# Ledger of designs, part 134: peptides against a protein of PDB entry 3ESW

Target 1, 322 residues: chain A of PDB entry 3ESW
Amino acid sequence: NNIDFDSIAKMLLIKYKDFILSKFKKAAPVENIRFQNLVHTNQFAQGVLGQSQHLCTVYDNPSWHSIVLETLDLDLIYKNVDKEFAKDGHAEGENIYTDYLVKELLRYFKQDFFKWCNKPDCNHCGQNTSENMTPLGSQGPNGEESKFNCGTVEIYKCNRCGNITRFPRYNDPIKLLETRKGRCGEWCNLFTLILKSFGLDVRYVWNREDHVWCEYFSNFLNRWVHVDSCEQSFDQPYIYSINWNKKMSYCIAFGKDGVVDVSKRYILQNELPRDQIKEEDLKFLCQFITKRLRYSLNDDEIYQLACRDEQEQIELIRGKTQ

## One batch from the design tools (peptide; made by RFdiffusion4, then SolubleMPNN)

Design b2_p19_8_s1 (from b2_p19_8, 11 letters changed)
Fold by OpenDDE base, seed 4:
Structure b2_p19_8_s1 (fold): chain B 322 residues (1-322), chain A 19 residues (1-19)
Amino acid sequence: as target 1 above (322 residues)
Amino acid sequence: SEEDEMRQLALLAKEILKE
């Protein structure tokens, strides 16, 4: 009796799809109660929720994508991508082209487009005067700065002329296309939008220990890839734990389709106590938010994303980047 | 868990269909 293993496999996959979909659709009233209780009683959970409400959806703005694409030197970018792609002997249309694009965007962004700002230049003395700037502290935005989603303004005094220079920490990525300067927050914010503007699957990764970066889903590698615009880094998740010897507790990824604890990808040593939330509650929280974000998707989309999530979870458990 | 078993079966099924 030739066991039709293919037929059995297909039937198993159908049942598995139904199983996954059933779990998704069973947002039981009990889960809502648990969620509400968690976010009301746990500050870390509330923080994750608050971030998800912004970071998961803010970059899905077609108008912003258009503005980005109009602002970037696309001719230079694609020229460099094509040049590097051709050197490696790849054929046009290969999924690997997108990896080359992301690598060039990292280069372009760091070297040609955006500037790191430890201290601003003096508005009165002009360019290359940041060395003369003394921090006085931070304050709230003024009326003009508030138009660009500014939460904090760093205040500096020039040691040479005595004038005050304001460094607004803008959260509006469109404003960052104009200012073209910032720290890790501004870098990651604008770079996330840039990647999204090319139609890429991107997540914003928040680290509790005061750093932020991106992840890009590579269709070639078939996984989430670490991307740090500040470091011009592609697929180097180890840089924080190993190269920087950074101590970390939590890394949370925020994307349009979900929220994921990616700590295991980045925390390879020097793990700080994960004492802000119970592991089970964090897992529940991320899953709950993810389900909510996918509520409007069809059954096939939900299933495909669930399969991707499962592959990622396996990767994170095994610690093997394929 | 039932979920883990179902996942394993699905993974096996996917492997069978790739061969």
Scores: peptide ipSAE 0.165, ipTM 0.838, DockQ to the pose 0.838
Fold by OpenDDE base, seed 2:
Structure b2_p19_8_s1 (fold): chain B 322 residues (1-322), chain A 19 residues (1-19)
Amino acid sequence: as target 1 above (322 residues)
Amino acid sequence: SEEDEMRQLALLAKEILKE
């Protein structure tokens, strides 16, 4: 009797799919208890949950996407993308077009659209006066600033004219389309929305050591790709650990479909102690939140995402991003 | 783990179907 290996293989894949799907069923009571206890007793876990409640969903706003697309110079962007794609893209397939788009968006955002603000210019003296600004500290937002999800306002005094300049740290990315300035937080916030507005799979990466960036899922590369708008960086996860010699402990990625510890992608050297949470508890937390984010998805969507997750975990273990 | 075993079986199954 010739063993139909193809039939057996198909049956194994069905059983595997069923097994994977079984893991995305509603959490057992014991898992809910573990989750609640973890979030209530561990500050880091509470922080990750709080960030997930915002970062995983806030950018999925069609009205914001429309405003972004109306604000950007799409003609310039697509002209540049088409130009770069015409050079080499045809040889590599249509999926590479999106990588060219992200690279152009990085260029456009840093060079043409947004500005780094270490210190603000003096509102009275005008442009190129930031050198004259002395920090006085931070305070809460005023009534106008509060309309744009402002948590804090940095206060500066001009050494030349003596006037006070306010630098509100807006969290409303639509307000950032107007102000067009900030630090890593504002850059990453608005750039995440920009990438989302083009229909891309994007994650917001939070680093405990005061930096933030994006990841984009490249269909061409079939993996998550490091994207830093501040650095105009594409697929350079090593820049922090190696180029900056930055010491880091945690990098957590937040997307609509999941929360993932991506520390292994970015922490290549100078690892700080991971003492904020037990590794098993962090793994559990990320999986639990990810499961919740996928509750409305169908079985095929869940399975496809689970396959993507598996590939990413293999990549993170093997260090294949080199 | 059961997950690792199932993953290995799925990988083997995918290899068989590519042959």
Scores: peptide ipSAE 0.116, ipTM 0.817, DockQ to the pose 0.832
Fold by OpenDDE base, seed 5:
Structure b2_p19_8_s1 (fold): chain B 322 residues (1-322), chain A 19 residues (1-19)
Amino acid sequence: as target 1 above (322 residues)
Amino acid sequence: SEEDEMRQLALLAKEILKE
């Protein structure tokens, strides 16, 4: 009797799907209690939750996507993508096109669109006067600045003319399309929105040690890919630990479909103590938030995402990009 | 764990279906 291995395999996959789906059911009362206790007693957990409430959903705004696409030079972007794709992409398949798109968006954003602002130029003296600016501190936004989700305004005095220049730290990415300047926060904020506006799967990665970047899910590479707009970097997760010799403790990725501890991808050396939360509690927290983010998804969507999560976890454990 | 066992079974099943 030829054992129908295909039939057995199909049955196993059904059982596996059911098992996976069972994990994404509504949280048990005990899990809710654990979650509530964790976020009320652990400041780091509360911070992760607070960030998830913003970062996981804020970029899913169709109106913002339209404004972004209307603001960018799409003709230039697609011309460059098509040019690079025509060289090598046809041999690798259509899925690589999105990798070329992200690489071009990195180039375009850093070279053509956005500016790094360590210090603002003097409003009175004009362009290239930032060297004359002395920080006086920070204050709350004025009435106009408050319209654009501004929590802090850095205040600078010009050493030449004595005038005060305000540098609002805007969190409204639409305002950043106008100002076109900032530090890692503004760069990552707007660039995350830009990537989302092209319909890409994107996560915002928060590093506890004052840096932020993106991850893009490459269908070609079939994994999450490091993307840093400040560095024009694609698939270089090692740059922080190795190139910068940066010490880090936590890297947390925030996306519409989940929250994931991605520290193992980026913290390759010089690991700082992970003492802000128990590892088991962090794992629980990320899983719990992820589960909540997926409550409205159907069983097939949940299963597909769970399979992707498992692949990522395997990757993170093995330390080798497959 | 049950999770690990189910994962291994699923991986095996996927391999069988690729053959």
Scores: peptide ipSAE 0.120, ipTM 0.815, DockQ to the pose 0.799
Fold by OpenDDE base, seed 3:
Structure b2_p19_8_s1 (fold): chain B 322 residues (1-322), chain A 19 residues (1-19)
Amino acid sequence: as target 1 above (322 residues)
Amino acid sequence: SEEDEMRQLALLAKEILKE
């Protein structure tokens, strides 16, 4: 009796698909109650929900994608990508081209396009005057700054001319295409939009300990890849825990298709207490938000994403990215 | 859990189909 293993395998996958699809049905009343109770009673859960309402959808704006692509030096970018691809890419297949694109975008963004701003230059004295700037504190945005989703403005006085310079912390990534400067928040915000503008699957990763970065889904590597625009870093999730010796408690990834606790990818040592929420409640919260984000997807899309999620969870448990 | 069992079966099935 030749056991048709292929037939059995196909049948198992059908059963698995049906099982997965059953989980993505409309939330039961009990799940809705649990969710509402969690976000009303737990501040961390409320914060994750609030971030998801913005970060999961804000970058899916075709008008913004067009503005980004019109602003970047695409000729330079693709010239560099083509050069690297021609050298090494043909042997590895077509999917590796996107990895080269992301690596070039990291280079271009850090070296040619965006600037780190610890302190602003003096508006009166001009370029390279940040060394003369003394912080006076922070205040709310003025009427002009408020047009660009600005929550806070840092105020600086020039030691040379005595004039005040304002450094608005803009959250509008289109405004950041003009200003071309910021800290980790501005860098990650605009870079996330840039990657999205190339049609890539991208997540925004929030770390509770005051850092943010991206993840890109590499079709070549068939996994989520760490991407930090500030560090020009590709696939180096260890840089925070090992290289910086940073202590961390939570890393949460926000994407159009889901919210995922990715702490295990980045917190390799010096783990801080995870005391903001119960692990079961965080898992439930992320799953619930993810389910909600997928309500409009068809069964095949849901199944494919669920398979991707499962592969990621296995990766995170096995620690295979080292 | 049923989820873990189904996951393991699906992984096994995917491996069989790659051979």
Scores: peptide ipSAE 0.164, ipTM 0.830, DockQ to the pose 0.811

Design b2_p19_8_s2 (from b2_p19_8, 9 letters changed)
Fold by OpenDDE base, seed 2:
Parts: C-alpha cells; sequence; structure tokens
Structure b2_p19_8_s2 (fold): chain B 322 residues (1-322), chain A 19 residues (1-19)
C-alpha cells in the first residue's frame, strides 16, 4: 500500500493550521485572570501594557499618513530610490525596492528633513546658538504645548541675551512634522509614522535603557529589519551592543499585530539583569497582548502572522542576522 | 510538547510537499 505522503502532508498542514488558530481564540478565563494579576502586580508588565495601548495603534491613522505624504519631498525620495534600484534592484526582484525606499527614507530624514536637538537654538538669537543655552530644568506644558501631547518642556536660558527658550517634548508626530527637531524619542516617533505612511509593516522598539528605534518587515529579506532613524541605520542591530558598548536588559517591539520581546536581536553582549519580570510572565504578556491585537483578523491572516512569528522566533534563537 | 510536535509535523509536511 503506497502511502500517499502528499495527502498526509496536506492533512498535517490543516491540523497545524487548526492548532495555531486554536491558540488565537478568545482568551480563556484563566488566561484573563493571569493577565490581570500580572499587570496589577508587576510594574514592568503594566508599563508594557500601557505602551502597547498607545504604540500598537497610534500610527495606524490614515489622516496622519496623508499629512506625512503631503509633507515629504516624495519626488526627491522616489528619484533617489529609483536611481539605486536601477543599479542593483533588477537582479534581486521587485521586493528589494522597499528596502531601497527605507534606506532612502533614513537618508532623507536625517540629512534633509529632521534635526537632532541636544539643546534648542535661542528663539531670540536665531540659528546655531544652542551652545549658548543653559538648561534650567523641565516643567509642564503650557496651554498651547498641551495641544500636541506634550508631557514635558525643557527650559533653557540663553547666556547671551538672557531670554528663555522652551523645548517642548512633543509626542504628537504631526507636530514634529512642523518642529523638525528632537531626540531619539521624537526621531523614532515621527520616523515610525513616516514608514507606516508608506504602507510598511513597522514596529516601534522600546529599549528599557533609554533608546528607541524601529523595525521594518522586509519582504525581500523575509524578516524584521533593524531601522534607526537617528543613526541612519538599516539592518545593523549590533550597533548598540557592539559599537556603542551599550548595556541593555529589554528590547520590546510594538506593532499593530503584536508585541514581541526582541532583546535577543539587539543584546549581543553586556546584558543587564532581566529582573523586572519572570521570563515566562513576559512571554505570556507579549503573547496575550498579541492575541488581543489579532482578535479581529481572519483565520488566514492569523495563520500567516503566526508563521511569521515562528520564523522570527527561530531567527532570534539562532542569532543569525545575516 | 504539543507545540513542538506540531512544528515538527509542519516542517515534515512542508518538506514532503517540496519534493
Amino acid sequence: as target 1 above (322 residues)
Amino acid sequence: SEEELQRLLKLLAEEILKK
């Protein structure tokens, strides 16, 4: 009796799909209890949940995408992308075009569009006066600043003219399209929105040790790719641990379709103690939030995302960034 | 684990269908 291996294989794939889908069903009462207990008893878990409630959804705003696309020099961007694609892209297929786009967006954003702000220029003395600025501390936003999701305002005094300059730390990325300046938070916030505006799969990566960056899902590379707008960096996850010799404990990626502990991608050395939460509880938390984010998706979407998740987990275990 | 078994079976199935 010739065993029809193809038929068996097809049945196994069906059963596997059903198995995967079963995991993404509505949370059982016991899971809800565990989740509630975890977020109420563990501050780190509560923080991750709080971040997910914002970061996983805030960038999925079509109105914002339109504003971004209207604000960027798309002619310049696409001209540069087309130029780079014409050199090497035809040999690699159409999917590589998006990688060139992200690389150009990194260039454009850092070189042409946004500015790093260690200290603001003096509002009275004008450009290139930041050297004369002395920090006086931080305060709450005024009535105008509060309109743009501003949590804190850094206050600076000019040593030349004595005037006060305010540097509001805006969290509204649309306001950042106007201000065109900030630190890692503002850079990552706006750049995440920019990438999303091009219809890309993007995650916001939060590092507990005061840095933030993006990940982009490359269809060409078939994986999540490190993207840091501050560094104009594409696919260089090692820059923090190796180049900066940064000590890190947690890197958590927040996207519309999930929350993922991506620490293994970025923490290559100098790992700090992971003592904020039990590893099993963090895994559970991320899975639980991810499950919730996918509740409205159909079975095929859930399955495809689960397959992607599995490949990412394999990648993270193997430590093989190419 | 059931999860590990299912993963292995998936991989096996995929390899069978690639031939």
Scores: peptide ipSAE 0.231, ipTM 0.877, DockQ to the pose 0.816
Fold by OpenDDE base, seed 5:
Structure b2_p19_8_s2 (fold): chain B 322 residues (1-322), chain A 19 residues (1-19)
Amino acid sequence: as target 1 above (322 residues)
Amino acid sequence: SEEELQRLLKLLAEEILKK
């Protein structure tokens, strides 16, 4: 009797789906206790939780998406995407179009839309006067600045005219559509919202060593892709460790569907001590938060995301981008 | 682990169905 291997395979996949779904059921009391103890006793864990409560959901705002799409030059963007797609993209199918879109958004954002601000221009002297600006320190927001989720304002004095210029560090990405300037924080914040506004799967990556970037899930490449708006970089996760020789300890990705330790993707050399939390506790924390983020999803959505997670974990272990 | 076993069984199943 020829063993019906196809039938057995189908049954194995059903059992696997059931197994995966069982992992996303309500947390056991012991897991809740472990989670509560971890976030109350470990500062790093508390930080990750706090970031997840903001970064995982803040960009899922339809009103913000509309404002973004109304603000960007969509005609220019799509013209450029169509131009690049027409060269070779048609041979690879429709899924590659989104990769071209993200690459154009990187170009457009850096070259046409947003500005790097090391120091602000003098409000009195006008454009190209940042060289004359001396930092005086930072203070809290005034009444107007506080309307736009501003935690800190950098204060500068002009060496030429003596006037004070304020550089509010706005966390409201809609305000950043107006100001159109900032550092890595403002760049990543607004660019994350921009990518989300196009309906893309995006994660915000926090590095403990004072840098931030994005990941985009490419349907063409079938994986998470490094995206850095500051660097106009697509699929270059090595730039920090190799090109910059940056020393790093933790890279944590925050998305609507999960929190993932992506350190292995970016920390290729010059690793700093990972002493802020036990590895097992960090793994537990990320899994626990991810589980909570998926509580409202249906069984098929949970299963598809779990399959994606599995492929990512294989990628991270092998150290090979597919 | 059970998780590792389930992953291996999934991979086996997928490989069988690709033939």
Scores: peptide ipSAE 0.335, ipTM 0.913, DockQ to the pose 0.849
Fold by OpenDDE base, seed 4:
Structure b2_p19_8_s2 (fold): chain B 322 residues (1-322), chain A 19 residues (1-19)
Amino acid sequence: as target 1 above (322 residues)
Amino acid sequence: SEEELQRLLKLLAEEILKK
């Protein structure tokens, strides 16, 4: 009696799918209580929840995507992508084209489109006058600045002309398409929207130690790829821990389909104490939020995402052992 | 755990179907 191993295997996969789907059903009352207690009693948990409520959904705006695509030099971008893609030939398949697109978007954004702003130029003296600017502090937005989700305005005085220059820290990424300047926050915010506008799977990564970046899901590499617009960096998760020798405690990725602790990808050395929340509570929190984000998805979508999550978890475990 | 068992069974099933 030849055991039909293929039939058994298919049955096992069906059972596995059912098992996975059962985990993504509506949360049990006990889980809801645990979640509510956690976010009420733990400030870090509350912060993660608050960020998820914004970052997981804000970039899924079709009107914003249209504005972005109308603003970018798409002809230049695709010309450069096509040029680089043609060098490697078509042997690697069509999925690699998207990696070239992301790399070109990194180049275009840093070199042609956006500007780093440690200090603003003097509004009166003109370009390349930031060296003459003295910080006076920060204040709340005025009536005009408040229209663009501005929480803080940095104030600078020009040492040459004595005039005051305002540097609003806008959180509206559409306003950033106009201003085209900022620090890591503005860079990551707008670049996340840019990547989303091309229909890519993107996560916003928040680091507790005052840095932010993106992750892109590469269909070619079949994994989440580190993307930092400030650094024009693609697939270099080590740059913070190794190159910068940065000390870090938490890196949390926020996407439309989930919230994931990605600390293991980026914290390779100089780990700071993870004392803001219990590890089990953080794991629970991320899973709970992820489950909520997937409530409207069908069973096949849930299963595919769960399989992706499993592969990512395996990757994150293996990365620590290397 | 049930989860660990299910993961192992998935891996086994995938390996069977790759042959």
Scores: peptide ipSAE 0.362, ipTM 0.922, DockQ to the pose 0.795
Fold by OpenDDE base, seed 1:
Structure b2_p19_8_s2 (fold): chain B 322 residues (1-322), chain A 19 residues (1-19)
Amino acid sequence: as target 1 above (322 residues)
Amino acid sequence: SEEELQRLLKLLAEEILKK
């Protein structure tokens, strides 16, 4: 009797799918208790949970996507994408076009659209006066600033005219489409929304050591790709550890479909102590939040995402992102 | 672990179906 290996293989895949799906069922009471205890006792865990409640869902707003697309110079963007795509001569398919789009969005955002703001210009003296500005500290938002999810306002005094200039740290990305300036937080916030507005799969990456960036899931490369709007960087996860010689402890990625510890992708040297949470507890936390984010998905969606997650974990272990 | 076994079985199954 010729063993039907194909039939056995198909059965094994079915069993594997069932096994994977079983992990995404509603959490057991013991897991809920562990989760509640962890977020009540560990400040780092509380922070990750709090960030997930915002960052995982806030950018999935169709009205915001429309506003973004209406604000950007789409004609210029697509013209440049088409131009760069035509140079490579390789009909490598529709999937590579999206990589070119992201690269152009990085260029457009940094060069044409958004501005880095260490210090604001003086509201009275006008443009290019930031050199004359002295920080006085920070305060709460006024009534107008509060409308745009502003938690902090930096206050500056002009050394030339003596007037006060306010630099609100807006968290409303739609307001950032108007102001078009900020630091890494504002850059990453708005750029994440921009990428989402093009229908891309995007994660917000938080680094404990005061930096933030994005990841984009490239269908062409079939992996998560580092994207830093501040640096106009695409697929250069090494820039922080190697080029900057930055010391880091944690990098956590937040997306609509999950929360993932991506530290291994970015922390290549100069690792700081990971003493904020037990590694097992962090792994549990990220998995638990991810599971909750996927509760509304069907079995096929859950399975596909789980397969993607598995590939990412293999990459993170092997260090083979490049 | 059961997880490791399931992963190995998946890999085996995929390899069988590629032939």
Scores: peptide ipSAE 0.391, ipTM 0.932, DockQ to the pose 0.782

